# Designs tried in a protein design run: peptides against a protein of PDB entry 5A53. Part 68

Target 1, 230 residues: chain A of PDB entry 5A53
Amino acid sequence: LVENVKQALFIPGQSCNKNLHDIMVDLSALKKPDMKRFNRKNDIHPFEDMSPLEFFSEKNDCSLMVLMTSSKKRKNNMTFIRTFGYKIYDMIELMVADNFKLLSDFKKLTFTVGLKPMFTFQGAAFDTHPVYKQIKSLFLDFFRGESTDLQDVAGLQHVISMTIQGDFQDGEPLPNVLFRVYKLKSYKSDQGGKRLPRIELVEIGPRLDFKIGRIHTPSPDMVTEAHKKP

## One batch from the design tools (peptide)

Design b1_p29_2_s2 (made by RFdiffusion4, then SolubleMPNN; from b1_p29_2, 9 letters changed)
Fold by OpenDDE base, seed 3:
Structure b1_p29_2_s2 (fold): chain B 230 residues (1-230), chain A 29 residues (1-29)
Amino acid sequence: as target 1 above (230 residues)
Amino acid sequence: SLEDALIPSQDEEVRELDISSLEALLAAE
């Protein structure tokens, strides 16, 4: 069954600033054509009342949402939301560190819209720790696009890399997640008369270091329902 | 992991991926 590509809605919150707007524009460009953006700020507080997000999910037919807010406590905060049946499934706050880079900070490379990215996850916790498992699931769900047949290596345009910044023990603060985007460049290397195909990864942006904030996990009932859809 | 498969290029901005590692990653998806 070809799963329909999930649509994303980017929402500026009331406290959205210029930096967050620029980040929103650049990150949402990776989700084209399956993305909508609001131009107006909306006063939404998802951890206090989720009903406005459920309304927007249904009204815009988007199962993915990103809310852009900023405060002294939660600077450059991107709240990622997933819905199931237009009800909140899960949420996670990812705060962008001040060292971010925009697409304009990198060499402009042409890319084809709609090609499926490859993913890389660095850090064992992506497979073992519930928070990082959720992050992995979220980003795969967010950017995976259409399931194209694996055979079209020619369709590989870019790699999304996510790295856990260092090791941590139980009870320690969760390390940041380093988000990087690379373009694949294939070239033939001539080494000693044997042309070996080489692939180079060129960073294209945006570059985002995510600090993990608040999390909403799905109810067991919603997990069961979400897994019942073939 | 792809990062383990990423050979540090002499150019800090360019990471080389071994094709065999890429193929293995693609075969696992």
Scores: peptide ipSAE 0.018, ipTM 0.526, DockQ to the pose 0.023
Fold by OpenDDE base, seed 2:
Structure b1_p29_2_s2 (fold): chain B 230 residues (1-230), chain A 29 residues (1-29)
Amino acid sequence: as target 1 above (230 residues)
Amino acid sequence: SLEDALIPSQDEEVRELDISSLEALLAAE
């Protein structure tokens, strides 16, 4: 079953600033062509009232949303929202640390729109800890793109790397998630008769360190419904 | 090969790249 590519809607909140706007532009570029952006700020507070997001999900036919807000307490906050049947499935606040890098900070490389990224997740907690499992699921869902035949290694353009920044124990603050994007470069090494394909990873940006904020988890019923393959 | 660095994803649609394997591949070249 070729799952339809999920569409993403990027929403500037009322407190969206230039940095968040730039981050939004760069991150959303990785989601092209399956992305919409609002040009106007919207006064949305998803943890207080989710109804506006459900309305936008339905109106724009987007099952993925990202709300861009910033405050003293939650600086550079990207709230990632998923919907199922235009109802809120889950939400997570990911605050971008000030050390972020934009695409303009990297060497401009040719990028083909619509190619699926490969993913890599570093940290055992991505498989065991509920929050990091949600993050893993979210980013896989967000950037999965169109089902390409697995065999086309040539269709692999970039790698999204997500790393948990360090170890943590129960009761400790959750470490940041380091978001990195690499382009795969295949070189035909002419060395020694057997052309071994050399693969290089080149960071292309954006570079984002995510601090984890508030989370909304789906109801068990919604989980069951969402996992029902049609 | 790049294929050797691809971890079989439980999700047939997601090719997970083992960065460690990729780095090893990159280092071996």
Scores: peptide ipSAE 0.018, ipTM 0.511, DockQ to the pose 0.027; fails the geometry check
Fold by OpenDDE base, seed 5:
Structure b1_p29_2_s2 (fold): chain B 230 residues (1-230), chain A 29 residues (1-29)
Amino acid sequence: as target 1 above (230 residues)
Amino acid sequence: SLEDALIPSQDEEVRELDISSLEALLAAE
């Protein structure tokens, strides 16, 4: 079953600044061609009223949304939203740290638009902790693209790396998630007559360190409905 | 090989690359 590629809608909030706009542009470039972006700022407060997001989900046929806002308490905040049946499934605030790098900060490498990235997750909490499990699920949903039956490793051009920054205990603040994007570069090494394909990872950006903010989790009923294969 | 670093995810559609394995492969190369 070719699952329809989930479409993403990027929404500048009223407090969206230049940095967030640039981050939005770069992150959305990784989602092309399955991305829409609003050009106008929208006054949306998803943790107060989710109705505008449900409306936008339905109107734009997007099951993924990213709201870009910034305040003193929540600087460079990217609220990631998923919908099911155009109703809010889950939300998570991911605040971008000031040490971010844009695509322009890296050597421009040509990449083919529409190729599925491979993911790597570093940190046991991605499999055990509810918040990091949600983050893992979210990013897989966000960038999974078209299910190509062709496990053609040869078509793999990009690796998205997500790393939990350090260990933590219960009751401690959740460590940041380090988001990195690499291009796979194949070299034909002519070392000793055996052309061993050497693969190098080259960071291409963006580089984002995410601080975890507020979370909205789905109801058990919505989880059950979302896992029902049509 | 990159193939060896590709852990087949239980989700047939998501190949998780262990970066530690990839970095180790890249560093060993």
Scores: peptide ipSAE 0.016, ipTM 0.482, DockQ to the pose 0.028
Fold by OpenDDE base, seed 4:
Structure b1_p29_2_s2 (fold): chain B 230 residues (1-230), chain A 29 residues (1-29)
Amino acid sequence: as target 1 above (230 residues)
Amino acid sequence: SLEDALIPSQDEEVRELDISSLEALLAAE
């Protein structure tokens, strides 16, 4: 069963600024062609009322949403939302640190739309800690792209890397998640008559350091229902 | 090979790459 590629909707909130807009454009470019963007700001507060997001999910047939907001407490905040049956499944606030880089900050490389990224996750907490497990699950869902039968390494275009920034103990603030995107470059090395393909990773952007904010976890019933559907 | 740097994913459609393995492959060249 070719799982239908999950569609994403990017929503500028009322407090969306130029930086967030630029980040939204660049991040959503990685989700092409399976994304929509609203051009108008929407006054949505998902942790107060989720009903507008459920409405947008259904109306746009999008199971992934990103709300772009910014405040003094939650600067450059990207709220990632997943829906199941057009109902809120989970939400997480990921605030982009000021050291972000846009695609324009990197060497312009040709990119083929629709190729599946490879993923790499650095940090044991991605497998053990509930918040980082949610982040891992979210980004896999978000950027998996189309199922290509191209099992060949030659079809690999880019790598999404996510790294937990340092160790932490119980009760400590959760470290940031470092989001990086690399393009795979293959070189033919003429070493000693064996042309071994040399592979290099070139960062292509965007570069985002995510500070973790508020989280909404799914109800046990929704978890059960989401796991029943292949 | 680059294939040796691939981590088996629980999701057959998702390919995870060990960057350390990839870097090691690159350093050996």
Scores: peptide ipSAE 0.017, ipTM 0.508, DockQ to the pose 0.027; fails the geometry check

Design b1_p29_2_s3 (made by RFdiffusion4, then SolubleMPNN; from b1_p29_2, 12 letters changed)
Fold by OpenDDE base, seed 2:
Structure b1_p29_2_s3 (fold): chain B 230 residues (1-230), chain A 29 residues (1-29)
Amino acid sequence: as target 1 above (230 residues)
Amino acid sequence: SLADALIPSQDEEVRELDISALEELLKAK
């Protein structure tokens, strides 16, 4: 079953600032062509009322949404939302730290639009801790393009790396997730007469450090329904 | 580990990866 590519909708909130706009543009570029952006700000408070997001999900046929808001308490906040049947499945606030880098901060490299990135996850908590499991699931779901057969290593252009910033214990604040994007560059090294193909990873941006905010988890019933492969 | 090779230092704009190691990672997923 070729899972249909999930469409993403990027929504500027009322408090969306220039930095968030720029981040939105750059992050959404990685989701092209399966992305829509609103040009106008929308007054949406998803943790107070989810109904506007469900409406936008249905109206735009987008099962992925990102709401861009900023406040003193939640600066540079990207709320990632997933829907199932146009109902809210889960939400997570990921606040971008001030040390972010845009695509313009890196060497411009041409890339083919629509190629599926490879993901790498660094940190055991991505497989054990519920919040980091959700983040892992979200980003895999978000950037999972067309299921091109894994066979096209030749089509692998990008690697998205997600790293948990340090160790943590129970009851401690959850470490940030470091989001990095690399382009794979194949070159032939002439070292020693055997042309060993080498791959160079070049950071292309954006560079985002995500602070974890509020989370909405799906109901057990929705989990069961979402995992029912048709 | 290939994971270690893929973890860029914050300062390293470029890392060299062995294709064979990358292919193994791709097969394991």
Scores: peptide ipSAE 0.013, ipTM 0.459, DockQ to the pose 0.023
Fold by OpenDDE base, seed 4:
Structure b1_p29_2_s3 (fold): chain B 230 residues (1-230), chain A 29 residues (1-29)
Amino acid sequence: as target 1 above (230 residues)
Amino acid sequence: SLADALIPSQDEEVRELDISALEELLKAK
């Protein structure tokens, strides 16, 4: 079954600034060609009224959305939204820390648009804790691309790494998620007459540390419907 | 593990990965 590639829509909010715009451009480059961006700011408050996002999902045929907002309480906030049947499925606020790096901060490397990334998740909580499970699910869904049964290893060019920053106990603030992007470089190393293929990871950006904000979880009924194979 | 090799140190822009570990990860998906 060729699942249709999920399309992403990037939306500048009313409080979108230069930093968020630059982050949006760089992050959305990883989603090409399956990405749209609005150039105009939109006054959207998804935790108060979700209806504008449902409207945009339907009108743009996008099941993934990212809203860019910034305030004193929620600086550099990327709200990630998923829809099912153009209705809100889930939402999560991920605030970008000030130590972010853009693609321009890294060595420019040749990149082929549309290749599927490999993912790595570091931290047991990605499999056990509800919030980190949602983050894992979201990013896999966001960048999964075409579900081809043939993982063409020959088409692997980059790795997205997500790491939980440190250990935490119940009731403690949730650690940040470290988002990193690497390009795979293959070298022919002649060591001792054996040609061993050597693969190097080179960071290409963007580099984002995400602070976790507010979350909207789907209703049990929506979960059931979303897992029904058509 | 491949995961350990992908965790950047603050100073390492380039890490070496074993190709066999990558192939195993790709086959397991």
Scores: peptide ipSAE 0.014, ipTM 0.462, DockQ to the pose 0.022
Fold by OpenDDE base, seed 3:
Structure b1_p29_2_s3 (fold): chain B 230 residues (1-230), chain A 29 residues (1-29)
Amino acid sequence: as target 1 above (230 residues)
Amino acid sequence: SLADALIPSQDEEVRELDISALEELLKAK
């Protein structure tokens, strides 16, 4: 059974600004063709009332949502939402640091739309810490396209890299997650008369440093139900 | 590891990877 590719809905909140809009456009380009964007701002406060997001999930048949909001307390905030059966499964706030780079800040490279990215995760906490495990799961779920057969190595054109910015101890603030996107370029290197194929990674953007905000975790019952459905 | 080669450095826009290592990682998944 080919798992249906999860569709994403990008929603500008009432406080969405130009920077967030630009970030939304660039990040959502990585999810094409499996994404929708609203052109109108919506007054949604997901940690106060989740019902509008559940409504949008059902109405648009999207199990992934990203809400773009900004305030003094939560500047450049991307709330990532997953639904199961059009009910909220989990949520996480990821605030984009001011040092972000857009696609326009990098050399324009042509790429084929719809190819599955490779992922890399740097930091032990991605496998051990519940928050970083959720982030890892979220991004894999978000950008994982169709299940690709081994022949898709030839179709691999980009890598998404996620790095935890530094070490931390229990009770310390959670380090940022560094989001980077690279294009793969194949080169033949002439070393000692043997041409070894090499792959060069070229950063293509966007470049985002995510500060972790509020989190909603699924109920144990929802986890069980989500794992039962193929 | 291939993961180590993909660690963002502040200064390097380009990382070079061995294709054989990439193929092995892709086969293991």
Scores: peptide ipSAE 0.015, ipTM 0.462, DockQ to the pose 0.023; fails the geometry check
Fold by OpenDDE base, seed 5:
Structure b1_p29_2_s3 (fold): chain B 230 residues (1-230), chain A 29 residues (1-29)
Amino acid sequence: as target 1 above (230 residues)
Amino acid sequence: SLADALIPSQDEEVRELDISALEELLKAK
């Protein structure tokens, strides 16, 4: 089954600023060629009315959406939305901290467009805590790309690392998620006549620290429907 | 698992991607 690659739609909200636009450009570059961007700002408030997003999902055939908004309360907010059957499945607000780095802040390394990134998740909560499980699921779904049965390791050029920033207890604010992108560099190290493949990770950007905001979770019925293999 | 995603490339250089080493490298950054 060639799973159809999920298409992403990036939507600038009315409050989208230059920083969010730049972040949108860089993050969406990692989703090429399976990405669309709106050039116009749209007045969308997904936690008040989801119907415009469902309309855009259907009209653009995109099951992934990212809404870019910024306010005093929710600065540099990226709302990640997934749809199933063009209905809202889940949503999560991820606010980008001010310490972000763009691709231009790193040494330009050529990357092949369309290669599937490998993911690493650091923090036990990614497997146990509902919010971090949703984040893990979202990012895996967002960047999975074409499932080529041919595990062409030649395609493994990029690693996306997601780290929970510190420990937390129940009732405490959820720690940020540190988003990092690395390029794998293979070096032939001639150490002592044995060519040991040395792999180095080179950060290529963007660098994003995500503060977790509001969440919409799917109904149990939608979960059941989404897991029904056609 | 991340291990399941490592397809042994016929390229010897990529086959030895020790995921554990990769995870350690990522934890250190």
Scores: peptide ipSAE 0.024, ipTM 0.509, DockQ to the pose 0.030; fails the geometry check

Design b1_p29_2_s4 (made by RFdiffusion4, then SolubleMPNN; from b1_p29_2, 10 letters changed)
Fold by OpenDDE base, seed 4:
Structure b1_p29_2_s4 (fold): chain B 230 residues (1-230), chain A 29 residues (1-29)
Amino acid sequence: as target 1 above (230 residues)
Amino acid sequence: SLEEALIPEQDEEVRKLDIDSLNALLAAE
């Protein structure tokens, strides 16, 4: 079965800066080989006109897109877009806080391209709150792909961790989502003549704290169509 | 817990997971 792995397109917007470019490079490295990047800046405003993104989705056969923009109101903004049938399904703005770390800020570990990550989500709101449910769904869709062949546990080398930063009540600003990436390192520990397998999680980057911005939700009709198994 | 081992706020670049916690994570997916 050819796993129909969703392809991602990374698009620098007109206001894309060096920091966003570096973040784009590092985040897209986790999506290899199933990613494309544009080298040219594109003047796209997805909350004003979505048609350019639909065009790019179709032209590049990508159901995932990330638009990199920055303004005073929306600094280091990564707009994550999903399409269904090359039409916009949903969008979410995730603004990267200034405390971000790049892959170069961590110890260089050899990683195998194409290994499926494990996921952990910390915070009950990932299962209950509509915005955090969308974020959870998005990141699972972005990095895990469709078919979890659980059989290749031997190939699981990465953990993507997403944490809601603190508690919140209704009507309060939504807490940031803390994005972390770890590599699993297996050690043979000899404790008392029994070799117990020991696993260590080593942070490999990037480290991103996401502030939640604007959201576009799918129409009920699109939700129904997207959940129809062919 | 696996959750405690994955809290990003702990400055430990290296967190220790036991194989049972990993297996539990894999089984819960």
Scores: peptide ipSAE 0.010, ipTM 0.465, DockQ to the pose 0.023; fails the geometry check
Fold by OpenDDE base, seed 2:
Structure b1_p29_2_s4 (fold): chain B 230 residues (1-230), chain A 29 residues (1-29)
Amino acid sequence: as target 1 above (230 residues)
Amino acid sequence: SLEEALIPEQDEEVRKLDIDSLNALLAAE
């Protein structure tokens, strides 16, 4: 089943700042061509009223949305939203730490737009903890692109790496998620007659450390419905 | 892990993966 590529809508909130705008531009570049961006700020408060997001989901035919807001309490906040049938499925606030790097901070590497990235997840909690499982699911869903047959390893240009920053125990604050993007470079190593292709990973950006904020989890009914549609 | 497979070279931005490690990562997806 060729799953249709999910379209993403990037929405600047009323409090969107220059840093968030730049982050939005860079992160959305990884989602090209399957993304839209609003140029105008919208006054949306998704944890108070989700109806505007459902309206935008339907109007723009986007099942993925990212709302860019910033406040003293939630600085550089990216609210990631997924919809199912244009209804809110889940939401998560991911606040970008001040140590972020933009694409302009890295060496400009040409990349083919629309190639499916590989993913790596570092941290056992991505498979066991409900919040990190949601993050893993979200980013896989967000950036999986077209289901190209796994056969074209040659077509894999990008690796998205997500790392949980350290260990944590029950009741402790959830560690940040380190978001990194690498380009694969294949070098013909001329070392010693056996052409062992060496693959180099070059960080291309953006570099984002996400602090986890508020979460909206899907209803059990929506989970069941979402799993029924392949 | 990708991080374990990543040999840091002199340029902190460039890490080398071997093909076997990459294939193992791809097979795990």
Scores: peptide ipSAE 0.017, ipTM 0.494, DockQ to the pose 0.022
Fold by OpenDDE base, seed 1:
Structure b1_p29_2_s4 (fold): chain B 230 residues (1-230), chain A 29 residues (1-29)
Amino acid sequence: as target 1 above (230 residues)
Amino acid sequence: SLEEALIPEQDEEVRKLDIDSLNALLAAE
C-alpha cells in the first residue's frame, strides 16, 4: 500500500528572518522527502485572506503548509495550515520561543530520510481540549501520516515528543507546547541472561517551545468530508 | 551504527517491551 503521505510546503513570509529560516530548514528536514520549500518570500496574511494559501496548496499539490512570519506582536510565528481538496481546513499559529535550539546545537547523528517518527504526547489536554486536540492531530498528520497500528519498531529511528507546559484552568492562557525530537539508541543489556534491549533517547533537535496564537477551525461540513475520505 | 540501532526482526513481545521502555523513559524526562 503506497501510503498517501501528505506533502508539506514551507513558505517564508515577507517578514521571515534568519532565525525562522534556520528553524524552517531544521523542521523541514524531518519531513524529507515529502516537503517543498520556497526560496522567495511571499506576502501572505492567512487570517486576512486565505486564498493565496489555497492557490499554493493546489499549484504545489501540498495539503500541509507552514508560513514563516515574524512581527513585534507575533515573533517567530509558524502558521501551520492544513487543506482538504485544496481548501483551508484548519490553521494554527505556533510562535517559537527565543530559547529554541537548532540541529547544529546538538551532537550530529546519522539520520535516515523517510523513516516515520514515533509520537508521544504528554498532557491530558491533548485528548480533551479542542486546541490541543487540533495540535495533536496536526502534528500526527504532518510527520506520521496515516497511523498504521503496526508500529514497526525496526523502522523506529526517532521520537517526536510534545508536552503541554503545565496545568491550566478554563479562562487561563494556554500553556506552551514543548516540541522535542529524540533519536532512539538501542543497547543490548546483559542484565540477567535475557538480552533485553535497552532503549536510550538522545535529543537531536530542533528544540522548539511553541506559544499558541490564533486558530482557524474547520467548518462542521469540512470535518464530515475529511472523516469520510480514508 | 544505524544497523545497531535497528533492532532486527523482534518478536512481538520484544516490540512491546521496547515501547513500554520508551514510554517509561519519556515519562521520566
Scores: peptide ipSAE 0.010, ipTM 0.430, DockQ to the pose 0.025
Fold by OpenDDE base, seed 3:
Structure b1_p29_2_s4 (fold): chain B 230 residues (1-230), chain A 29 residues (1-29)
Amino acid sequence: as target 1 above (230 residues)
Amino acid sequence: SLEEALIPEQDEEVRKLDIDSLNALLAAE
């Protein structure tokens, strides 16, 4: 059974600004064609009331949502939401640092829409720490496209790289996650009479440094239900 | 990791990956 590609809904909150809108446009381009965007601002506060998001999940048949908000405490905040059975599974606030770069800041490269990205995760905490495990799971779930045959290297267009910014100890603030997107370029290198294929990674954007905010974790019951293969 | 397999070249924008490292990464996904 080819698992149906999860659909994403991007929602501008009431406090969505131009920068967040631009970030939303650029990040959502990586999710095409499996993405919807609202053009209107919606007054949603997911950590106070989740019911509007559950309603939008069901109405739009989207199991992934991103809410764009900004405040003094949570500047350039992207709240990533996953649903299961149109009920909130988990949520995480990822605040974009001011040093972000848009696609327009990089050389325009043509890309094919709908190709499956490769992923790289740098930092042991992605496999050990519950918050970074959730982030890893979220981004894999969010940007995994259709199962492409691994044999078609030509079908591998881009790499999503996520790096934990530095080491941390228990009780310390969680380091930022550095989000980078690269395009694969294949070259034939002639080294020593053997043409070895060489792959270069070219950054294409967007470039986002995520500060971790509030988190909602799934109930044990929802985890069990979500892992049941249909 | 892919980043460990990525040799940073002088151009911060371009990282080089060898095909064997790529294949190993793809086989692990």
Scores: peptide ipSAE 0.016, ipTM 0.490, DockQ to the pose 0.023; fails the geometry check

